Peptides against a protein of PDB entry 5KEZ. Designs and how they scored, part 252

Target 1, 320 residues: chain A of PDB entry 5KEZ
Amino acid sequence: NVAIYNPFRPWWERYQPVSYKLCTRSGNEDEFRNMVTRCNNVGVRIYVDAVINHMCGNAVSAGTSSTCGSYFNPGSRDFPAVPYSGWDFNDGKCKTGSGDIENYNDATQVRDCRLTGLLDLALEKDYVRSKIAEYMNHLIDIGVAGFRLDASKHMWPGDIKAILDKLHNLNSNWFPAGSKPFIYQEVIDLGGEPIKSSDYFGNGRVTEFKYGAKLGTVIRKWNGEKMSYLKNWGEGWGFVPSDRALVFVDNHDNQRGHGAGGASILTFWDARLYKMAVGFMLAHPYGFTRVMSSYRWPRQFQNGNDVNDWVGPPNNNGVI

## One batch from the design tools (peptide; made by RFdiffusion4, then SolubleMPNN)

Design b2_p26_3_s4 (from b2_p26_3, 11 letters changed)
Fold by OpenDDE base, seed 4:
Structure b2_p26_3_s4 (fold): chain B 320 residues (1-320), chain A 26 residues (1-26)
Amino acid sequence: as target 1 above (320 residues)
Amino acid sequence: GTPHPGYFVLPGGDPYVGLPEDELNR
């Protein structure tokens, strides 16, 4: 991915890929293989956060400032390490003046235009699908158990399916023969927009962002909410079917007050309430649970926003 | 054009958009 130095190596640089090489702040491919092997050998499975909707931001300077040193040129849509070119992006398909998503009530914009300037891949193209599948298959062959698909809301479900149909079975060294990768898709559906989580049920599980938001409200006792109202928690609260839901109290985005989150979201900063929420989540049978593991950073609030929400995990001069 | 009113973007190139509290309660 792009190496960002202003601010200094933020966490979100990971979501601006320039290649599918396994060289990041976390280490190189050999180190990754070693980690996956060691984890699998003790029954810990690895699920990769796969950034496949886009490449880096359109305004990032061309050059070799990337975690694996690969050259890239956002201006010309040139990513030779893949390779991608101008033919592999939705520039001509997006009809907005800016080239970015401007109206989230327009599903075509949400999927065909750039997410906050991130160069939007033409996932309708078999070439693009194959390059992504190659990347994911490499990970599968290494021994990962599945994937979180980043920004799934911004990809057409059919394009996702086409990629998934190209995937290998899981590595038989650790998984039963014929096992399929576990897929969960990040889809932000809090209601009121045309794109629905149900659009993606055919590809795997989806993130249920209503879970953390509503649970936070209840635990905080906002709006007269009571714990007793959780008797019909799950589908009874309008959430997706349990067998399609991946649930969580917080994630890296809403922990920082952005993404699909607000003031109701509980985090480790609210230790007592957070433990209550996580405890409830783990005890309740609804959905597939995900527990957040984060870190402390020097928060600095200005006008209700943490200006240091970019701070990445503990590192040695940018290297984890 | 302008971003959707229900979303905000952090300065510095953050790829994610945030939702205000009222959007969460919709």
Scores: peptide ipSAE 0.020, ipTM 0.554, DockQ to the pose 0.040; fails the geometry check
Fold by OpenDDE base, seed 2:
Structure b2_p26_3_s4 (fold): chain B 320 residues (1-320), chain A 26 residues (1-26)
Amino acid sequence: as target 1 above (320 residues)
Amino acid sequence: GTPHPGYFVLPGGDPYVGLPEDELNR
């Protein structure tokens, strides 16, 4: 991914890829392979956060300022380490004046235009699908158990399906022969927009962002909410079917006050209430559960916003 | 163009858009 130095190596640089090389602030491919092996050997499975909707931001300077030193040029859409070129992006399909998503009520914009300047890959092309599948298959062959698909809302479900159809079975050294990768898709669906979580049920599970938002409101006792109202928690609250849901109290985005959920989201900063929420989630039989493991950072609020929300995990001069 | 009223972009180059509480409560 791109190496950002202003601010100094923020967490979000991870979501701006310039190649599919396993070479980042967390280590190289050999170290990753070693970690996967050690984890699998003790029954801990690895799921990769796969960023496949886009490459880096269009405004990032060209050069070799990346975690693996690969050259890239956002201006010319040149990513030779893949390789991608201008033919592999949706610039010509997006019809907005800015090239970015401007109207979230237009599903075509949401999927064909840039998410906040991130160069949008043409996932309709078999070439692009194959490059992504090769990346994911390399991870599968290493021994990962599945994937979180980042920004799935911004990809056509059929394009995702086409990629998934190219995937190998899981590594038989640790998984039963014929096992398929576990897939869960990040889709922010809080209602009111044309793109629905149900559009993606055919590809795997989806994130249910209503879960943490509503649970936070209840546990905080906002708006007269009571714990007794959780009797029909799950589908009764308008959530997706349990067998399609991946649920969580917080994630890295809404832990920082953005993404989806607002101020209702409970985090480790509210330790007592957070433990209650996580405990409830783990005890209640709805969805596939995900527990957040995060870190403290020096928060500094200005005008209601944390100016240090960019701070990544503890590191040694940028190396995690 | 400007982002959808229900979304905001954080300063500093964050690639993700946020949904404010007011929008969630609609």
Scores: peptide ipSAE 0.019, ipTM 0.551, DockQ to the pose 0.040
Fold by OpenDDE base, seed 3:
Structure b2_p26_3_s4 (fold): chain B 320 residues (1-320), chain A 26 residues (1-26)
Amino acid sequence: as target 1 above (320 residues)
Amino acid sequence: GTPHPGYFVLPGGDPYVGLPEDELNR
């Protein structure tokens, strides 16, 4: 991915890929393979956060400022380490003046235009699908158990399916023969927008962002919410079917007061309430549960926003 | 980096858009 130095190596640089090389601030491919093997050998499975909707931001400077030193040029849409070119992006398909998503009530913009400037891949192209599948299959062959598909809301469900249909079975050294990768898709659906979580049920589970948002409100006792209202927690609250839901109290994004959430999201910063929420989540049968493991950073609030929300995990000169 | 109704983008290239508190209502 892009190596960002201003601010210094933020967490979100990981979501700006320039190649599919397994060479990042977390380690190289050999180290990753070793980790996956060691984890699998003790029954711990690895799921990869797969960033396949886009490459890096359109405004990032061209060069070799990347975690593996690969050259890239966002301006010309040149990613030779893949390789991608201008033919592999949705620049000509997006009809907005900026090239970015401007109206989230327009499903076509949400999927065909750039998410916050991130170069939007033309996932309708078999070439693009194949490059992504090759990346994911390499990970599967290493021994990962599945994937979180980042920014799934911004991909057409059919394009996702086309990629998934190219995937190998899981590595039989650790998984039963014929096992399929576990797929959960990040879709932000809090209601009121045209894109629905149900559009993605055919591809795998979906993140239920209503879960953490609503639970936070209840536990905080905001707006007269009561714990007794949790009697019909799950589908009774308008959440997706339990067998399609991946649930969580917070994630890396809304933990910082943005993404699919806000002040209602409970985090480790509110230790008592957070433990209550996580405890409730783990005790309740609804959905597939995910527990966040994070880190402290020097928060500095200005006008209600943490100006240091970019800070990544503890590192040694950018190396985790 | 253009702000959208119901969403906000953090400066510096953050790939995610934030939702205001009122968007969490039922």
Scores: peptide ipSAE 0.019, ipTM 0.560, DockQ to the pose 0.045
Fold by OpenDDE base, seed 5:
Structure b2_p26_3_s4 (fold): chain B 320 residues (1-320), chain A 26 residues (1-26)
Amino acid sequence: as target 1 above (320 residues)
Amino acid sequence: GTPHPGYFVLPGGDPYVGLPEDELNR
C-alpha cells in the first residue's frame, strides 16, 4: 500500500493498495506464511481483510513511496506491480463531475465512482477479476480460512460472485477437502439508501451495522430504550437473518466516530458499557460474532470530531 | 465532490464515511 507521511503513517493508508504483494508495515510474505501456519496448527484460523474494490487515492503522488517499494502512478492509473492500467478503472463509467461518489441514493455512483478519491477498479472486466482472484487464491494456498471483503457496498454483487467463483478450495493441510473460504462482506445498510445488505446474501455473510448502533443506544439508555426491549433481539429488530449476519459492537471506523453508528457506538473508551455490550453479544445466539481488539490514541476533539482519528497502532518510526 | 448528506469524509483519503445519529432511529 501507499506510505503516507502527512499525517504520519495513518491507519487508513493500509486501505490504499498499489499491489497485491504481501509486504506491508506488518511484515513480509514469509512472516505472514509463518503466522498462518502457526495459527492453523493450534486451531486458530486467519481471515484476511481484502481490499479489492479500489487502489490508492487519485491525488497521491507517483513514485515508489509504498510499503514494498513498488512503483505506482495514480494520475495515469499505472500500477505495474499488478499490473493495472487506465483500462482497468471505472473513470469512464462514473458520470459525476468530481469522479467521486456524490449521491449515495444513486446505486450506480456508489459502485462505479470513486470512494473518497480511491481509484475505482473495473470489476466487470475478467482481467481485473482474475488478478483479484489470483491474489486471494495465493492467500488461500498459504492457508487462510476466508475473507472480509472491504467496501462490498461499492462493488456489484455479481462482480463479487464472479471473483468468488474463481477461488480455490481451502488448503487441505488444515481444512477438509472441498472446504470453501468463509466470506463476509462489509455493507453499511442502516436503511434509507437503495443498496441493501440482502443484495449480497448470495455471496456470503454481511456486516450488520444496525447491531452495534442499536445495542449502543439501548445500553446507553438513549431515546427511552430499555434492556427489556432486547427480548426479540435479532430479526425482530429488523436485522438481517442470523445466518447471514456478522455482528460486532464496534469496528475500526465507527470506533472513531465515523462510519455507521456515530456516537451510539460503544468502545473501549466506554469500558463498563462496552463490557456489557460485548458480554450480551457473546451470550446471545444471533449472528456470527466478532470481537474488537484495538489501541488507545491521543484523541483531540474539535467541533465534535476527533482530529486525530487517523492515528494508527503503536509503531516505531512507522514500523509495527 | 459533495458528500452525501450525513456522511463524514475525512480529509486525506479515509475511505470510510459516517452517518448522522438520526439515521439510527427505529
Scores: peptide ipSAE 0.019, ipTM 0.550, DockQ to the pose 0.040

Design b2_p26_4_s1 (from b2_p26_4, 10 letters changed)
Fold by OpenDDE base, seed 1:
Formats: structure tokens, C-alpha cells, sequence
Structure b2_p26_4_s1 (fold): chain B 320 residues (1-320), chain A 26 residues (1-26)
């Protein structure tokens, strides 16, 4: 991914790829392979947060300022380490003046335009699908069990399906022959927009962002909500079917106080309430649960916003 | 993944939803 130095190595640089090489501040490919092997050998499975909707931001300077040293040029859409060129992006399909998503009520913009400047890959092209599949298959062959598909709302479900159809079975050293990768898709659907979580049910599970948002309001006793109302928690609260839901109390985005779910989201900053919420989530039989392991950062609020929401996980590797 | 600008926009857009009662099925 790109190496961003202003601010200094933020968490979100990890979501701006310039290649599919496994060299980041989290480690190199050998270290990753070693970790996956050790985990699998004791029954711990790994899924990868796969960033396949886009490459880096269009405003990033060209050069070799990347975690694996690969050259890239956002201006010319040149990513030779893949390789991608100007033919592999949706610049010509996006009809907005800025090239970015401007109207989230236009599903075509949401899927064909740039997410906040991130160069949008043309996933309709078999070449692009194949390059992504090769990346994911490499991980499958290493021994991962599945994937979180980042920014799935911004990809056409059919394009995702086409990529998934190219995937290998899981590594038979650790999984039964013929096993398929576990897939869940990040789709922020709180209602009110044309793109729905149900559009993606055919590809795998979907994140249920209503879960953390509503659980937060209940635990906080907002709007007259009571714990007793949780008796029919799940589908009874209008959430997606249990077998399609991946649920969580918080994620890295909304943990920073201004994401999907707003101020209702409970985090480790509210330790007592957070433990209650996580405990309830693990005890209640709805959805596939994900527990977050996060870190503290020096929060600094200005006008209700944390100006240090960019701070990434602790890391002393300033070279990569 | 969403950067701060996008995330903030969504927070404002869905504040009404988050702070409202949802239909419950009995």
C-alpha cells in the first residue's frame, strides 16, 4: 500500500493498495505464511480483509513511496506491480463532475465512481477479476479460510460473484477437500439508500451495522430502550437473516465516533457498557459474531470530532 | 473502508435512524 507520512502512517493507508504483494507494516509474506501455518495447526483459522474495490487515492504522488517499494502513478492509473493501467479503472463509466461518488441515492455512482478519491477498479473486466482472483487464490493456497470483502457496497454483486467463481478450494492440508472460502461482505445498510444488504446475500454473509447501532442505544438506555426489549433480538428487530449476518459491537470505522452507527456505538472507551454488549452478543444466538481487538490512541476532540482518528496501530517500523 | 470525510457524512445522514425506535416483530 501507499506510505502516507502526513499524517504519519495512518491506519487507512492500509486500504490504499498499489500492488497485491504481501509486504506491509504488519509483515512480509514469509511472516504471514508462518503465522497462518501456526494458527491452522492449532485450529485457529484466518480470514483476510481484502481490498479489491479500488487502488490508492487519485491525489497521491507518483513514485515508490509504498510498503513494498513498488512504483505506482495514480495520475496515469499505472500500477505495474499488478499490472493495472488506465484501461482497468472506471474513469470512463463514472459520469460525475468530480469523478467521485456525489449521490449515494444513485447506485450507479456508488459502484462506478471513486469512493472519496480512491481509484475505482473496473471489476466488469475479466482481466481485473482475474488479477484479483489470483491475489485471493494466493492467500487461499497459503492457508487462509476466507475473506472480508472491503467496500462491497461499491462493487456490483455480479462482479463479486464472478471473482468468487474463480477461487480455489481451501488448502486441503487443513481443510476438508472441496471446502470453499468463508465470505462476508462489508455493506453499510442502515436504510434509506437504494443499495441493500440483500443484494449481496448470494455471495456470502453481510455485515449488519444495525446490530451495533441498536445494541448501543439499548445498553445506553437511550430513547426509552430497555434490556427486556432484547428478548427477540435479531430478525425480530428487523435485522438480516441470521445465516446472512455478521455481527459486531464496533469496528475500526465506527469506533472512531463518527461512522455508521454514530454516537450510539459502544467501544472499549466505555469499558463497562462495552463488556455488557460484547457479552450479550456472544450469548445470543444471532448471526456470526466478531469480537474486536483494538488499541488506544491519543484522542483529541475538536468541534465534536477526534482530530487524531487517523492514528494507526502501534508500530515502530518506520522503514516499511 | 471509509476515510474520515465519508464516515462523518454517513454519521450525519443516519443519526436520525440510529436514534429512533426500530420496528420490532412480536
Amino acid sequence: as target 1 above (320 residues)
Amino acid sequence: MYNSGYTSAYAKQYEKYVNSMIERYQ
Scores: peptide ipSAE 0.020, ipTM 0.562, DockQ to the pose 0.066; fails the geometry check
Fold by OpenDDE base, seed 5:
Formats: structure tokens, C-alpha cells, sequence
Structure b2_p26_4_s1 (fold): chain B 320 residues (1-320), chain A 26 residues (1-26)
């Protein structure tokens, strides 16, 4: 991914890929392979956060300022380490003046335009699908158990399916023969936009962002909400079917206080309430549960926003 | 995944959607 130095190595640089090489601030490919092997050998499975919707931001300077030293040029859409070129992006499909998503009520914009300046890959192209599949298959062959698909809301479900159809079975050294990768898709569906989480059920599980948002309001006792109202928690609250849901109290986006779910989201900053929410989530049978492991950072609020929400995990001069 | 710039810019939008979520059945 790109190496950002202003601010100094923010967490979100990880979500701006310039190659599919397995060398980041977290380690190199050999170290990753070693970790996966050791984890699998003791029954711990690895699921990779796969960033396949986009490459880095269009405004990032060209050069070799990346975690693997790979050259890239956002201006010319040149990513030779893949390789991608200008033919592999949706610039021509996006009809907005800025090239960015401007209206989330336009599903075509949401999927074909740039997410906050991130260069949008043309996932309709078999070439692009194949490059992504090669990346994911390499990980599968190493021994990962599945994937979180980042920014799935911004990809056409059919394109995702086409990629998934190219994937290998899981590594038989650790998984039963014929096992398929576990897939869950990040889709932010709070009910107010045309893109629905149900559009993605055919590809795997989906994130249920209503879960953390609604649970937060209940635990916080906002709007007269009571714990007794959780009697029909799950589908009774308008959530997706349990067997399609990936549920969580918070994620690293909405933990910053202004992501999907708003201020209702409970985090470790609200320690007592957060423990209550996590305890409830783990005790209740609805959905597949995910527990967050995070870190503290020096929050500094200006005009209601944390100006340090870019701060990544504890590191030694940028090395995690 | 949304970076800091995105989350800040669309914070109010998501709050609006939170308030408009499908209500529970009683």
C-alpha cells in the first residue's frame, strides 16, 4: 500500500493498495506464511481483509513511496506491480463532475465512481477479476480460511460472484477437501439507500450495521429504549437473516465516532457500556459474532470531530 | 473501508439513516 507521511503513517493507508504483494508494516510474505501455518496448527483460522474495490487515492504522488517499494502512478492509473493500467478503472463509467461518488441514492455512482478519491477498479473486466482472484488464491493456498471483502457496497454483486467463482478450495493440509473460503462482505445498509445488503446474500454473509447502532441506543437508554425490548432481537428488529449476518458492536471506522451508526456506537471508550453490549452479543444466538480488538489514541476534538482519528495502532517509527 | 475524510464528510448522512432505520416489531 501507499506510505503516507502527512499525517504520519495513518491507519487508512492500509486501504490504499498499489500492489497485491504481501509486504506491509505488519510484515513480509514469509512472516505471514509462518503466522498462518502456526495459527492453523493450533486451530486458529485466519480471515483476510481484502481490498479489491479500488487502488490508492487519485491525488497520491507517483513514485515508490509504498510499503513494498513498488512503483505506482495514480495520475496515469499505472500500477505495474499488478499490473493495472488506465484500461482497468471505471473512470469512463462515472458520470459525476468530480469523478467521486456524489449521490449515495444513485446506485450506479456508488459502484462506478471513486470512493473518496480512491481509484475505482473495473470489476466487470475478466482481466481485473482474474488479477484479484490470483491474489486471493495465493492467500488461500497459503492457508487462510476466508475473507472480509472491503467496500462491497461499492462493487456489483455479480462482479463479486465472478471473482469468487475463480477461487480455489481451501488448503487441504488444514481443511476438509472441498472446503470453500468463508466470505463476509462489508455492506453499510441502514435502510435509507437503494443498495441493500440482501443484494449480496448470494456471495456470503454481510455486515449488519444496524446491530451495533440499535444495540448502542438501547444500552445507552436513548429515545426511551429499554433492554426488555431486546426480546425479539434479530430479525424482529428488521435485521438480515441470522445465517447471513456478521454482527459486531463496533469496527475501526465507526469507533472514530462518526461512521455508520453514528454516535450510538459503543466502544472501549465507554468501557462499562461496551462490556455490556459485547456480553449481550456473545450470549445471543443471532448472527455470526465478531469481537473488536483495538487501541487507544490521543483523541483531540475540534468542532465535534476528532482531528486525530487518523492515528494507527501502536508502532515504532511507523513499524507495527 | 472509509478513511477519515470520508467519515467526517458523511457523518451527518449516516446519522440521518440511523434515525430512519427499520423499526423493531413489537
Amino acid sequence: as target 1 above (320 residues)
Amino acid sequence: MYNSGYTSAYAKQYEKYVNSMIERYQ
Scores: peptide ipSAE 0.021, ipTM 0.581, DockQ to the pose 0.079
Fold by OpenDDE base, seed 2:
Structure b2_p26_4_s1 (fold): chain B 320 residues (1-320), chain A 26 residues (1-26)
Amino acid sequence: as target 1 above (320 residues)
Amino acid sequence: MYNSGYTSAYAKQYEKYVNSMIERYQ
């Protein structure tokens, strides 16, 4: 991915890929393979956060300032390490004046235009699908158990399906023969927009963002909410079907919001309530649960916003 | 209890928040 130095190596640089090479601040491919093997050998499975909707931002300077040293040129859409060219992006398909998503109530813009300047891959093209599949298959062959698909809301479900159909079975050294990768998709559907989580059910599980939002409201006793109302927690509260849901109290994004992480969202900053929420989530039989393991950073609020929300995990001069 | 009116209003605010967060990391 792109190496960002201002601010100094933020967490979000990881979501600006310039290649599919396994060279990052976390280590190289050999180290990753070693980690996967060690984890699998003790029954711990690895799921990769796969960034396949886009490459890096269009405003990033061309060069070799990347974690694996690969050259890239956002201006010309040149990513030779893949390789991608201008033919592999949706610049011509997006109809907005800026080339970015301008209206989130327009599903076509949400999927065909750039997410905040991030170069949007033309996932309708078999070439692009194949390059992504090759990347994911390499990981599968190493021994990962599945994937989180980043920014799934910004990809057409059919394009995702086409990629998934190209994937190998899991590595039989650790998984039963014929096992398929576990897929969960980041889709932000809180209602009120045309794109629905149900659009993605055919590809795997989806993130249920209503879960953390509503649970926080209840535990905080906002708006007259009571714990006793959680009796029909899950589908009864308008959430997606349990077998399609991946649930969580917080994530890396909403930890960095207003207050304790954005309105009702509970985070480790509110330790007591957070423990209650996580405990409830783990005890209640709804969805596939994900627990956040995070870190403290020196928060500095200005006008209600944490100006240090970019701070990444503890590192040694940028190396994790 | 689940309140659709309250939830809808909250959802809109949260979505704006999420979008704002994304925009800050371009």
Scores: peptide ipSAE 0.020, ipTM 0.560, DockQ to the pose 0.044; fails the geometry check
Fold by OpenDDE base, seed 3:
Structure b2_p26_4_s1 (fold): chain B 320 residues (1-320), chain A 26 residues (1-26)
Amino acid sequence: as target 1 above (320 residues)
Amino acid sequence: MYNSGYTSAYAKQYEKYVNSMIERYQ
């Protein structure tokens, strides 16, 4: 991915890929293989956050400032380490003036335009699908158990399906023969927009963002919410079917900053309430649960916003 | 009690919050 130095190595640089090489600030491919092997040997499975909707931002400077040293040129859509070229992006398909998503009520824009400047891959192309599948299959062969598909809302479900259909079975050294990768898709569906979580049920589980948001309001006793209302928690609260849901109290995004919806999110900063929420989540049978493991950073609020929301995990001069 | 979830307006506001974080990606 792109190596960002201003601010200094933020957490979000990981979501700006320039190649599918397994070289990051966390280690190289050999170290990753070693980690996966050691984890699998003790029954701990690894799921990869796969960024396959896009490459890096269109405004990033060309060069070799990347975690694996690969050259890239966002301006010309040149990613030779894959390789991708201008023909592998949706620039010509997006019809907005900016090239970015401008209206989330337009499903076509949401899927075909750039997410906040991130170069949008043409996932309808078999070439692109194959490159992504090769990346994911390499990880499967290493021994990962599955994937979080980042920004799934911004990919056509059929394109995702086409990629998933190219995936190998899990590594038989640790998984039963014929095992399929565990897939969950990041889809933000709180209602009121044309893209629905149900559009993605055929590909695997989906993130249920209503879970953490609503649980936060209940635990905080906002808007007249009562704990007794949790009696029918799950589908009774308008959530997706339990067997399609991946649930969480907070994630790396909504853990940072403030705003509508975000304000209700409980985090380790609110330790008492957070423990209550996480405890409830783990005790309740609804959905597949995910627990956040995070870190403290020096928060500095200006006009209600944390100007240090970019701060990444503890590191040694950028190396974890 | 059945809770209908967030209104359309709230959903959009929450989306904006999430997207504001994504804006840092560039």
Scores: peptide ipSAE 0.022, ipTM 0.572, DockQ to the pose 0.043; fails the geometry check

